# Ledger of designs, part 50: peptides against a protein of PDB entry 1EMU

Target 1, 132 residues: chain A of PDB entry 1EMU
Amino acid sequence: PPYLKWAESLHSLLDDQDGISLFRTFLKQEGCADLLDFWFACTGFRKLEPCDSNEEKRLKLARAIYRKYILDNNGIVSRQTKPATKSFIKGCIMKQLIDPAMFDQAQTEIQATMEENTYPSFLKSDIYLEYT

## One batch from the design tools (peptide; made by RFdiffusion4, then SolubleMPNN)

Design b2_p16_8_s2 (from b2_p16_8, 8 letters changed)
Fold by OpenDDE base, seed 4:
Structure b2_p16_8_s2 (fold): chain B 132 residues (1-132), chain A 16 residues (1-16)
Amino acid sequence: as target 1 above (132 residues)
Amino acid sequence: DEDKLLEELIQEAISS
């Protein structure tokens, strides 16, 4: 069953909508749902191919991601991303150089945080265990 | 406005 695959890799969990739902519920209870939301925001952003017609929207999205997750010093994402990574993102925003990959390093760092902390905790949680 | 844009972006990423 899918829940067994979720225990094999975070990728399998994040590739399953039921898994995502349960994991997000767990993260909300832990006060760190922003980790997952940011991860998916980065994924969604990277999929947007730059063109003249979506330049304004891409800039707005980049600014929104930056302001909500990176600039918020009290946020879990900000605390789990390196200063150099945040500075790079800020630079992209200020220069309006909005490359699809501009959040890749931050996403990698947040993914590592989930892999090392919240994902293992989820597999030991009542939410996951009661689902099995 | 920004929250709505982010929600749409996230939901699109989750559903695809």
Scores: peptide ipSAE 0.774, ipTM 0.965, DockQ to the pose 0.881
Fold by OpenDDE base, seed 3:
Structure b2_p16_8_s2 (fold): chain B 132 residues (1-132), chain A 16 residues (1-16)
Amino acid sequence: as target 1 above (132 residues)
Amino acid sequence: DEDKLLEELIQEAISS
């Protein structure tokens, strides 16, 4: 069943809407749902192919991601991303150079945080174990 | 509204 695949890799968990729902519920209880939201925001942003018609929207989205997750010094995403990574993103925003991959390093760092901490904890959680 | 834009972006990524 799918829940066994979730335990094999974070990728499998994040590729399943039921898995995402349970994992997000767990993260909310831990006060760190922003990790997952940021991860998907980065994924969604990267999938937006740049073109003349969506340039303004992409800039607005990039600014929104930056302001909500990177600039928030009290946020878990900000605390779990390296200063150099945050500075790079800031630079992109200030220069209005909005490459689809501009959040890739930050997403990688947040993914590593989940892999090392929240994902293993989820697999030990009552939420996951009761589902199995 | 930036929060609404982010919510839509996230939901699209999840449902992809």
Scores: peptide ipSAE 0.776, ipTM 0.966, DockQ to the pose 0.879
Fold by OpenDDE base, seed 1:
Structure b2_p16_8_s2 (fold): chain B 132 residues (1-132), chain A 16 residues (1-16)
Amino acid sequence: as target 1 above (132 residues)
Amino acid sequence: DEDKLLEELIQEAISS
């Protein structure tokens, strides 16, 4: 069953909408749902290929991601990303150089945070175990 | 609204 695959890798969990839903619920209870939301925001952003018609929207989205997750010093995403990574993103925003991959390093760092902490905890949580 | 834009972006990524 899918829930067994979820325990084999975070990637498998994040490829399953039921798994995502349960994991996000768990993260909300732990006060760190922003980790997952940011991860998917980065994924969604990277999928938007640059073109003349979507330039303004991509800039708005990049600014929104930056302001919500990176600029907020009290946020868990900001606390779990490296200063150099945050500085790079800020630079992209200020220069309005919006490459689809501009959040990749930050996404990687947040993914590592989940791998090391919240994902293992999720697999030991009541919400996951009761689902099995 | 930036929150709405982000929510849409996230949902699109999840449903892909």
Scores: peptide ipSAE 0.778, ipTM 0.966, DockQ to the pose 0.873
Fold by OpenDDE base, seed 2:
Structure b2_p16_8_s2 (fold): chain B 132 residues (1-132), chain A 16 residues (1-16)
Amino acid sequence: as target 1 above (132 residues)
Amino acid sequence: DEDKLLEELIQEAISS
């Protein structure tokens, strides 16, 4: 069953709608749903290929991601990303150089945080175990 | 407004 795949890798969990739903519920209880939301925001952003017609949209999205997750010093995403990574993102925003990969390093760092902490905890949680 | 933009972006990524 799919829930066994979820225990094999975080990637498998994030490829499953039901897995995502349960994991997000768990993260909300832990006060760190922003980790997952940011991860998917980065994925969604990277998929938007730059073109003349979506330049304004991409800039708005980049600013939104930056303001919500990176700029907020009290947020978990900000706390779990390196200063140099946040500085780079800030630079991209300020210079309006909106490359599809501008959030890649931050996404990697947040993914590592989930891999090391929240993902293992999820697999030991009542939410996951009761689902199995 | 930005929250809506992010919500849409996230949902699209999840559904991909």
Scores: peptide ipSAE 0.779, ipTM 0.966, DockQ to the pose 0.864

Design b2_p16_8_s3 (from b2_p16_8, 5 letters changed)
Fold by OpenDDE base, seed 3:
Structure b2_p16_8_s3 (fold): chain B 132 residues (1-132), chain A 16 residues (1-16)
Amino acid sequence: as target 1 above (132 residues)
Amino acid sequence: EEDELLEELIEEAESS
């Protein structure tokens, strides 16, 4: 069953709608749902290939991601991303150099945070265990 | 509204 694959790989969990739903519920209880939202925001952003028709939208989205997750010093994403990574993103926003990969390093760092902490905890949680 | 734009982006990514 899919829930067994979730326990073998975070990627498998994040590739399953039911898995995402349960994981988000768990993260909300832990006060760190922003980790998941940021991860998907980065994924979605990278998929928006630059073109004339989406230039304004991409800039707005990049700024939104930055302001909501990176600039918020009290946020879990900000606390779990390295200063150099945050500075790079800030630079991209200020220079309006909006490359599809501009959040890749930050996404990697947040993914590592989930792998090391929240994902293992989720697999030990009542939410996951009751589902199995 | 930036929050709405982000919500849409996240929803699309999760549905992929």
Scores: peptide ipSAE 0.750, ipTM 0.957, DockQ to the pose 0.887
Fold by OpenDDE base, seed 5:
Structure b2_p16_8_s3 (fold): chain B 132 residues (1-132), chain A 16 residues (1-16)
Amino acid sequence: as target 1 above (132 residues)
Amino acid sequence: EEDELLEELIEEAESS
């Protein structure tokens, strides 16, 4: 069943709507839901291919991601991303150089945080175990 | 405004 695949990899968990729902519920209880939201925001942003018609929208989205997750010093994402990574993103925003991959390093760092901490904890949680 | 844009972006990413 799908829940067994969720235990094999974080990627499998995030590819399943039920898995995402349960994991988000768990993360909310832990005060870490922004990790998941940021990860998906980065994924969604990277999918937006630059063109003349979406340039303004992409800039607004990049600025929104930056303000919500990177600039917020009280947020879990900001605390789990390296200063150099945050500085790079800030530079992109200031220069209005909005490459689809501008959040890749930050996403990698947040993914590592989930892999090492919240994902293993989720597999030990009552939420996951009761589902099985 | 920014919150709505982010919500839509996240929802799109999760459904794809």
Scores: peptide ipSAE 0.753, ipTM 0.958, DockQ to the pose 0.879
Fold by OpenDDE base, seed 4:
Structure b2_p16_8_s3 (fold): chain B 132 residues (1-132), chain A 16 residues (1-16)
Amino acid sequence: as target 1 above (132 residues)
Amino acid sequence: EEDELLEELIEEAESS
């Protein structure tokens, strides 16, 4: 069943709507749902093809991601991303250099955080175990 | 506006 795949790979968990739902519920209880939201925000942002018609939207989105997750020093995403990574993103925003991959490093770091902390904890949680 | 755009972005990413 899918829940067994979730235990074998975070990727499998994040590719499953039920998995995402359960994981988000868990993360909310842990006060770190922003990790997941940021991860998906980065994924969504990278998929946006730069063009004349969406330039303003992409800039707004990049700025929104930056302001919500990177600039907030009290946020878990900010705390789990390296200063150099945050500085790079800030630079992109300030220079309006909005490359689709501008959040890739930050996403990688947040993914590592999930892999090392929240994901293993989720697999030991009542939420997951009751689902099995 | 930024919050709405961000929410839509996240939702789209999760559903694909």
Scores: peptide ipSAE 0.754, ipTM 0.958, DockQ to the pose 0.904
Fold by OpenDDE base, seed 2:
Formats: C-alpha cells, sequence, structure tokens
Structure b2_p16_8_s3 (fold): chain B 132 residues (1-132), chain A 16 residues (1-16)
C-alpha cells in the first residue's frame, strides 16, 4: 500500500495526496508546516517557464515567497536556510533577476531539514502509525 | 493578494 512507500522515501510521501495531507497535519502540530509549503512553492515556481506574458506574475510570486518565508527571521524556513542562500535570493529579488532556479538551493536545504528531522519523526508519529 | 498567489502556486505544485 502507498503508506509503505511513504516510509521508503520522502519523495514518495510528497508524491501522494494522502501522504501530503497527513504530513501537513503532523507538521502543523509541530509548528513546521511552512517547510512543506515552501518546498512546494519552490517546486511550483521552478515549473513556470519565463516569458513575457508571465514576467509580472513570476516576479510577484518570487517576491511573495521571499517575504513570507525567507525574510521573516522568526520563521522556520528562515531559521533552516543558510545566510548565503538567503542573501542570494534577496539579491535576485532586488535586481529583479528572476531565474526559475533561484530558490533551488533554499529548497534543497529545507528538504534536507525535513529528511533529517520532521520526516523521520512523522514516521514515528501517532498520525502515521494509526493510518497504517 | 500575495497569500492568494502563494496558495495557488502551492496547490498547483501539490496536485501535479
Amino acid sequence: as target 1 above (132 residues)
Amino acid sequence: EEDELLEELIEEAESS
């Protein structure tokens, strides 16, 4: 069943709607839901192909991601990303150089945080175990 | 407005 695949990799968990739902519930209880939201925001952003017709939208989205997750020093995402990574993103925003990959390093760092901490904890949680 | 844009972006990414 799918829940067994979730235990094999974080990727499998994030590819399943039910898995995402349960994981989000767990993360909310831990005060870390922004990790997941940021990860998906980065994924969604990278998928947007740059063109004249969506330039304004991409800039707005990049700015929104930056302000909500990176700029807030009290946020979990900000606390779990490296200063150099955050500075790079800030630079892109300030220069309005919005490359699809501008959040890749930050996403990688947040993914690593989940892999090492929240994901293993989720697999030990009552939420996951009661589902199985 | 930004919150709505982010919500849409996240939802789209999760469903893809």
Scores: peptide ipSAE 0.752, ipTM 0.958, DockQ to the pose 0.886; fails the geometry check

Design b2_p16_8_s4 (from b2_p16_8, 8 letters changed)
Fold by OpenDDE base, seed 3:
Structure b2_p16_8_s4 (fold): chain B 132 residues (1-132), chain A 16 residues (1-16)
Amino acid sequence: as target 1 above (132 residues)
Amino acid sequence: DEDKLLEELIQEAIAS
């Protein structure tokens, strides 16, 4: 069953909408749902292929991601991303150089945070165990 | 509205 695959890798969990729902519920209870939201925001952003018709929208999205998750010094995402990574993103925003991969390093760092902390805790949580 | 844009972006990523 899918829930067994979720325990084998974070990737499997994030590829399953039921798994995502349970994991997000857990993260919300822990006060760190922004980790997952940011991760998917980065994924969604990267999938947007640049073209003449969506340049303005992509800039707005990049700015929104930056303002909500990176610039928020009290946020969990900001606390779990390195200063150099945050400064790079800031530079992209200020220069309006909006490459699809501009959030890749930040996403990697947040993914590592989930791998090392919240994902293992989720597998030990009542939410996951009661589902199994 | 930036929050709305982010919500749509996130939901699209989850659904794909």
Scores: peptide ipSAE 0.780, ipTM 0.966, DockQ to the pose 0.886
Fold by OpenDDE base, seed 4:
Structure b2_p16_8_s4 (fold): chain B 132 residues (1-132), chain A 16 residues (1-16)
Amino acid sequence: as target 1 above (132 residues)
Amino acid sequence: DEDKLLEELIQEAIAS
């Protein structure tokens, strides 16, 4: 069953909408749902190929991601991303150089945070165990 | 406005 695959890799969990739902519920209870939301925001952003018709929207999205997750010093995403990574993103925003991959390093760092902390905790949680 | 844009972006990524 899918829940067994979820225990084998975070990727399997994040590739399953039921898994995502349960994991996000868990993260909300832990006060760190922003980790997952940011991860998916980065994924969604990277999929947007730059063109003349979506330039304004892409810039707005990049600014929104930056302001909500990176600039917020009280946020868990900001605390779990390296200063150099945040500075790079800030630079992209200020220069309006909005490359699809501009959040890749930050996403990698947040993914590592989930892998090392919240994902293992989820597998030990009542939410997951009751689902099995 | 930005929150709505982010929500749409996230939901699209999840649905993919």
Scores: peptide ipSAE 0.779, ipTM 0.966, DockQ to the pose 0.880
Fold by OpenDDE base, seed 2:
Structure b2_p16_8_s4 (fold): chain B 132 residues (1-132), chain A 16 residues (1-16)
Amino acid sequence: as target 1 above (132 residues)
Amino acid sequence: DEDKLLEELIQEAIAS
């Protein structure tokens, strides 16, 4: 069953909408839902192909991601991303150079945070165990 | 406004 695959890798969990739902519920209880939201925001952003018609929207989205997750010093995403990574993102925003990959490093760092902490905890959680 | 944009972006990514 799919829930067994979820325990094999975080990737498998994040590829399953049911898994995502349960994991997000767990993260919300832990006050860490922003980790997952940011991860998917980065994924969604990277998928937007730059073109003349969406340039303004992409800039707006990049700013939104930056302001909500990176600029917020009290946020878990900000705390779990490296200063150099945050500085790079800030630079992109300030220069209005909005490359689809501009959040890739931050996404990688947040993914590592989940891998090391919240994902293992999720697999030990009542939410996951009751589902199995 | 930005929260709405992010929500849409996130949901689209999840649904993909």
Scores: peptide ipSAE 0.782, ipTM 0.967, DockQ to the pose 0.868
Fold by OpenDDE base, seed 5:
Structure b2_p16_8_s4 (fold): chain B 132 residues (1-132), chain A 16 residues (1-16)
Amino acid sequence: as target 1 above (132 residues)
Amino acid sequence: DEDKLLEELIQEAIAS
């Protein structure tokens, strides 16, 4: 069943909408749902191909991601991303150079955080175990 | 405003 695949890799969990729902519920209880939201925000952003018609929207989205997750020093995402990574993102925003991959390093760092901490904890959680 | 944009972006990413 799918829940066994979720235990094999975080990627498998994030490819399943039921898995995502359960994992997000768990993260909310842990006060770190922003990790997952940021991860998907980065994924969604990267999928937006730059063109003349969406240039302004992409800039607005990049600013929104930056302000909500990176600039907020009290946020879990900000605390789990390296200063150089945050500085790079800030630079992109300030220069209005909005490359689809501008959040890739930050996403990688947040993914590592989930892999090392919240994902293993989720597999030990009542939420996951009750589902199995 | 920005929260709404982010919510839409996230939901689209989850659905894809």
Scores: peptide ipSAE 0.782, ipTM 0.967, DockQ to the pose 0.870

## One batch from the design tools (peptide; made by RFdiffusion4, then SolubleMPNN)

Design b2_p17_1_s1 (from b2_p17_1, 9 letters changed)
Fold by OpenDDE base, seed 5:
Parts: sequence; structure tokens; C-alpha cells
Structure b2_p17_1_s1 (fold): chain B 132 residues (1-132), chain A 17 residues (1-17)
Amino acid sequence: as target 1 above (132 residues)
Amino acid sequence: EDDELIEEAIELGIKEN
């Protein structure tokens, strides 16, 4: 069953709608749903093909992600990303150099945080165990 | 506006993951 695959890797969990739903519910209870939201937002951003017709929208989205997750010093995403990574993102925003990969390092760092902390905790949670 | 843009990006991220 799918829930067994969820225990094999975070990637498997995030490939399943039910898995995402349960994991996000767990993260909300832990006050860290922003980790997952940021991760998916970065993926969505990267998948937007840069072109003349969507340049303004991509810039607005990059700014939105920056303002919500990176600039907020009290947010969990900001606390779990390196200063150099946040500085790089700020630089991209200021220079309006909106490369599809501009959030890759931050996404990697947040993914590591989830894999090392919240994901293992989820597998031990009542939410997951009661589902199985 | 920021929240709406981010929500759309999240939905796209889930779809394209």
C-alpha cells in the first residue's frame, strides 16, 4: 500500500496526494507547514518557463516567495536557511535576475530540514500511525 | 496578491513534482 512507500522516502510521500495532505496536517499542528509550502512553491516557480509573456508574473512570484518566507526573520523557513542563501536570493530580487534556479539552494536546505526532523517525526505521529 | 501567487505556485509544484 502507498503508506508503506511513504516510509521509504520523503519523495514517495510527496508524490501522493493523500500523503501530502496528511503530512501537511501534521506540519500545521507542529507550526511548520511553511516548510512544505515553500518547498512546493519553489518547485512550481522553477517549472515556469521564462519568456517575455510571463516575465512580470515570474518576478512578482519570486518577490512574493521572498517576502513571505525569506524576509520574515521569525519564520521557520528563514530560520532553516543559511544567511548566504538568503543573501543570494535577496540579490536576485534586487537585481531582478529571476533565474528559474534562484531558489534551488534554499529548497535543498529546507528539504534537508524536513528529511532530518519533521519527516521522521511524521512517521512516528498519531496521524500517520492511525492511517496505517 | 502574494498569497494568491504562492498558492498557484504550490499547486503547480504539486502537479509537476
Scores: peptide ipSAE 0.836, ipTM 0.973, DockQ to the pose 0.972
Fold by OpenDDE base, seed 4:
Structure b2_p17_1_s1 (fold): chain B 132 residues (1-132), chain A 17 residues (1-17)
Amino acid sequence: as target 1 above (132 residues)
Amino acid sequence: EDDELIEEAIELGIKEN
């Protein structure tokens, strides 16, 4: 069953809508749902092809992600990303250099945080265990 | 709205992951 695959890799968990739902519920209880939301937001952003017709929207989205997750020094995403990474993102925003990969390093760091902390904790949680 | 843009990006991220 899918829930067994979720325990084999974070990737398998994030490929499953039910898995995402349960994991996000767990993260909300832990006060760190922003980790997952940011991760998916970065993926969505990267999938937007840069072109003249969507430059304004891409810039607005980049700014939104920056303001919500990076600029907030009290946020879990900000606390789990390196200063150099946040500085680079800020630079991109200020210079309006909105490359599809501009959040890649931050996404990698947040993924590592989930792999090392919240994902293992989820597999030990009542939410997951009761589902199995 | 920032939240709306982010929500759309999240949905796209889930779909394209």
Scores: peptide ipSAE 0.835, ipTM 0.973, DockQ to the pose 0.967
Fold by OpenDDE base, seed 3:
Structure b2_p17_1_s1 (fold): chain B 132 residues (1-132), chain A 17 residues (1-17)
Amino acid sequence: as target 1 above (132 residues)
Amino acid sequence: EDDELIEEAIELGIKEN
């Protein structure tokens, strides 16, 4: 069943709508749903193909992600992202150099945080165990 | 506006993951 695949890898969990829903519920209880939201926001941003028709939208989205997750000093994403990574993103925003990969390093760091902490904890949680 | 853009990006991220 799918829930067994979720325990094999974080990737399998994030490929399943039910898995995402349960994991996000768990993260909300832990006060760190922003980790998952940021991760998917970065993926969505990267999938937007640069072109004249979406240039303004891509810039606005990049700024929105930056303001909500990177600039928020009290946010968990900001706390789990390295200063050099945050400064690079800031530089891209200030220079309006909106490369599709500009959030890749931050996404990697947040993924590592989930791999090391919240994902293992989820597999031990009542939410997951009661689902199985 | 920021929240709306982010929500749309999250939805796209889930779809395209």
Scores: peptide ipSAE 0.834, ipTM 0.973, DockQ to the pose 0.974
Fold by OpenDDE base, seed 1:
Structure b2_p17_1_s1 (fold): chain B 132 residues (1-132), chain A 17 residues (1-17)
Amino acid sequence: as target 1 above (132 residues)
Amino acid sequence: EDDELIEEAIELGIKEN
């Protein structure tokens, strides 16, 4: 069953709508749902191909992600990303250099945070165990 | 507006992951 695959890798969990739902519920209870939301927001942003028709929207989205997750020093995403990574993102925003990969390093760091802490904890949680 | 844009991005991220 899918829940067994979820325990094999975080990728398998994040590739399953039911898995995402349960994991996000768990993260909300832990006060760190922003980790997952940021991760998916970065993926969505990267999938937007740069072109004349979506340049303004891409810039607005980049700024929104920056303001919500990076600029907030008290936020869990900000606390779990390296200063150099945050500075790079800020630089991209200030220079209006909105490359599809501008959040990749931050996404990687947040993914590592989830894999090291919240993902293993989720597999031990009542939410996951009751689902099995 | 920021929240709406982010929500759309999240949905796209889930779909395209």
Scores: peptide ipSAE 0.836, ipTM 0.973, DockQ to the pose 0.975

Design b2_p17_1_s2 (from b2_p17_1, 5 letters changed)
Fold by OpenDDE base, seed 1:
Structure b2_p17_1_s2 (fold): chain B 132 residues (1-132), chain A 17 residues (1-17)
Amino acid sequence: as target 1 above (132 residues)
Amino acid sequence: EDDELIEEAIKLGQEAL
C-alpha cells in the first residue's frame, strides 16, 4: 500500500496526494507547514521555462517567494536556510536575474530539514499511524 | 497577488512529481 512507500522515502510521500495532505496537516500542527509549501513552490517555479511572454510573471513569483519565506526573519524557512543562500536569492531579486534554479540551494536546505526532523516525526505521529 | 502566485506555484510543483 502507498503508506508503506511513504515510510521508505520522503519523495514517495510527496509524490502522493494523500501523503501530501496528511504530511501537511502534521506540519501545520507543528507550526512548520511553510517548509513544505516553500519546497513545492520552488519546484513549481523551476518548471516555468523562461521566455519573453512569462518574464514578468516569473519575476513576480520569485519576488513573492522571496518576500514570504526568505525575507521573513521570524519564519521557519528563513531560520532553516543559510545566510549565504538567502543573500544569493536577495541578489537575484535585486538584479532581476531570475534563473529557474535560483531557489535550488534553499530548496535543498529545506528538504534536508524535513528529512532530518519533520519527516521522521511524521512517521511516528498519530496522524500517520492512525492512517495505517 | 503574492499568495495567489505562490499557490499556483505550489500546485505546479505537486503536479511536476
Scores: peptide ipSAE 0.822, ipTM 0.970, DockQ to the pose 0.962
Fold by OpenDDE base, seed 3:
Structure b2_p17_1_s2 (fold): chain B 132 residues (1-132), chain A 17 residues (1-17)
Amino acid sequence: as target 1 above (132 residues)
Amino acid sequence: EDDELIEEAIKLGQEAL
């Protein structure tokens, strides 16, 4: 069953709508749902290839992600990303150089946070165990 | 506007997997 695959890899969990729903519910209870939202937002952003028709939208989205998750010093995403990573993102925003990969390092760091902390905890949670 | 853009990006990200 799918829930067994969720325990084998974070990717399997995030590739399943039911898995995402349960994991996000768990993260909300832990006060860190922004980790998952940011991770997916970065993935979505990277899929938007630069072109004349979406240039303005890509800039607005990059700014939105920056303001919500990176600029907020009290946020979980900001606390779990390195200063150099945040500085690079800020630089891209200020220079309006919006490369599809500009959030890659931040996404990697947030993924590591989930892999090391919240994902293992989820597999031990009542939410997951009662689902099995 | 910011929240809507982020929500769309999240949806797109989920569909990518």
Scores: peptide ipSAE 0.821, ipTM 0.970, DockQ to the pose 0.938
Fold by OpenDDE base, seed 5:
Structure b2_p17_1_s2 (fold): chain B 132 residues (1-132), chain A 17 residues (1-17)
Amino acid sequence: as target 1 above (132 residues)
Amino acid sequence: EDDELIEEAIKLGQEAL
């Protein structure tokens, strides 16, 4: 069953709608749902191919992600990303250089945080165990 | 507006997997 694959890798968990739902519920209880939201937002952003028709929208989205997750010093995403990474993103925003990969390093760092902390905890949670 | 844009991006990100 899918829930067994969820225990094998975070990617398997995030590739399943039921898995995402349960994991996000768990993260909300832990006060860290922003980790997952940011991760998916970065993935979505990267999928937007740069072109003349979506340049303004891509810039607005990049600014939104920056303002919500990076600029907020009290947010968990900001706390779990390195200063140099945040500085780079800020630079991209200020210069309006919106490369599809501009959030890649931040996403990697947040993924590592989930892999090392929240994902293992989820597999030990009542939410997951009751589902199995 | 920011929240709406982010929500759309999240949805797109989930579909990308």
Scores: peptide ipSAE 0.822, ipTM 0.970, DockQ to the pose 0.965
Fold by OpenDDE base, seed 4:
Parts: sequence; C-alpha cells; structure tokens
Structure b2_p17_1_s2 (fold): chain B 132 residues (1-132), chain A 17 residues (1-17)
Amino acid sequence: as target 1 above (132 residues)
Amino acid sequence: EDDELIEEAIKLGQEAL
C-alpha cells in the first residue's frame, strides 16, 4: 500500500496527494508547514520557463517566495537556510536576475531539514501510525 | 497577491512530481 512507500522515501510521500495531506497536517501541528510549502513553491517556480510573456509573473512569484520565506527572519525556512544562500537569493531579486534555478540551493537545504527531522518524526507520529 | 502566487506555484510543484 502507498503508506508503506511513504516510509521508504520522502519522495514517495511527496508524490502522493494523501501523503502530502497527512504530512502537511503533521507539519502544521509542529508549526513548520512552511518547509513543505516552500519546497513545493520552489519546484513550481523552477518549472516556469523564462519567456517574454511570463517575465513579469516570474519576477512577482520570486519576490513573493523571497518575502514570505526568506526575508522572514522568524520563519523556519529562514532559520534553516544558510546565510550565503539567502544572500544569493536576495541578490537575484535585487538585480532582477530571475533564473529558474535561483531557489535550488535553498530547496536542497530545506529538503535536508525535512529528511533529517520532520520526515522521520512524521513516520513516528500518531497521524501516520493511525493511518496505517 | 503574494499568497495567491505562492499557492499556484505550490500546486504546480505538486503536479510536477
């Protein structure tokens, strides 16, 4: 069953709508749903191919992600990303150089945080165990 | 709105997997 695959890899969990729902519920209770939202937002952003027609929208989205997750010093995403990573993102925003990969390093760092902490905790949670 | 843009990106990200 899918829930067993969720325990085998974070990717399997995030590739399943039910898995995402349960994991996000868990993260919300832990006060760290922003980790998952940021991760998906970065993935979505990267899928937007630069072109003349979407340049403005991509810039707005990049700024939105930056303002919500990176600039917020009290946020968990900001706390779990390295200063150099945040500085690079800020630079891209200020220079309006919006490469599809500009959030890749931040996403990698947040993924590592989930892999090492929240994902294992989720598999030990009542939410997951009661689902099984 | 920032939240709306982010919400759309999240959905797109989920679909990308």
Scores: peptide ipSAE 0.821, ipTM 0.970, DockQ to the pose 0.940

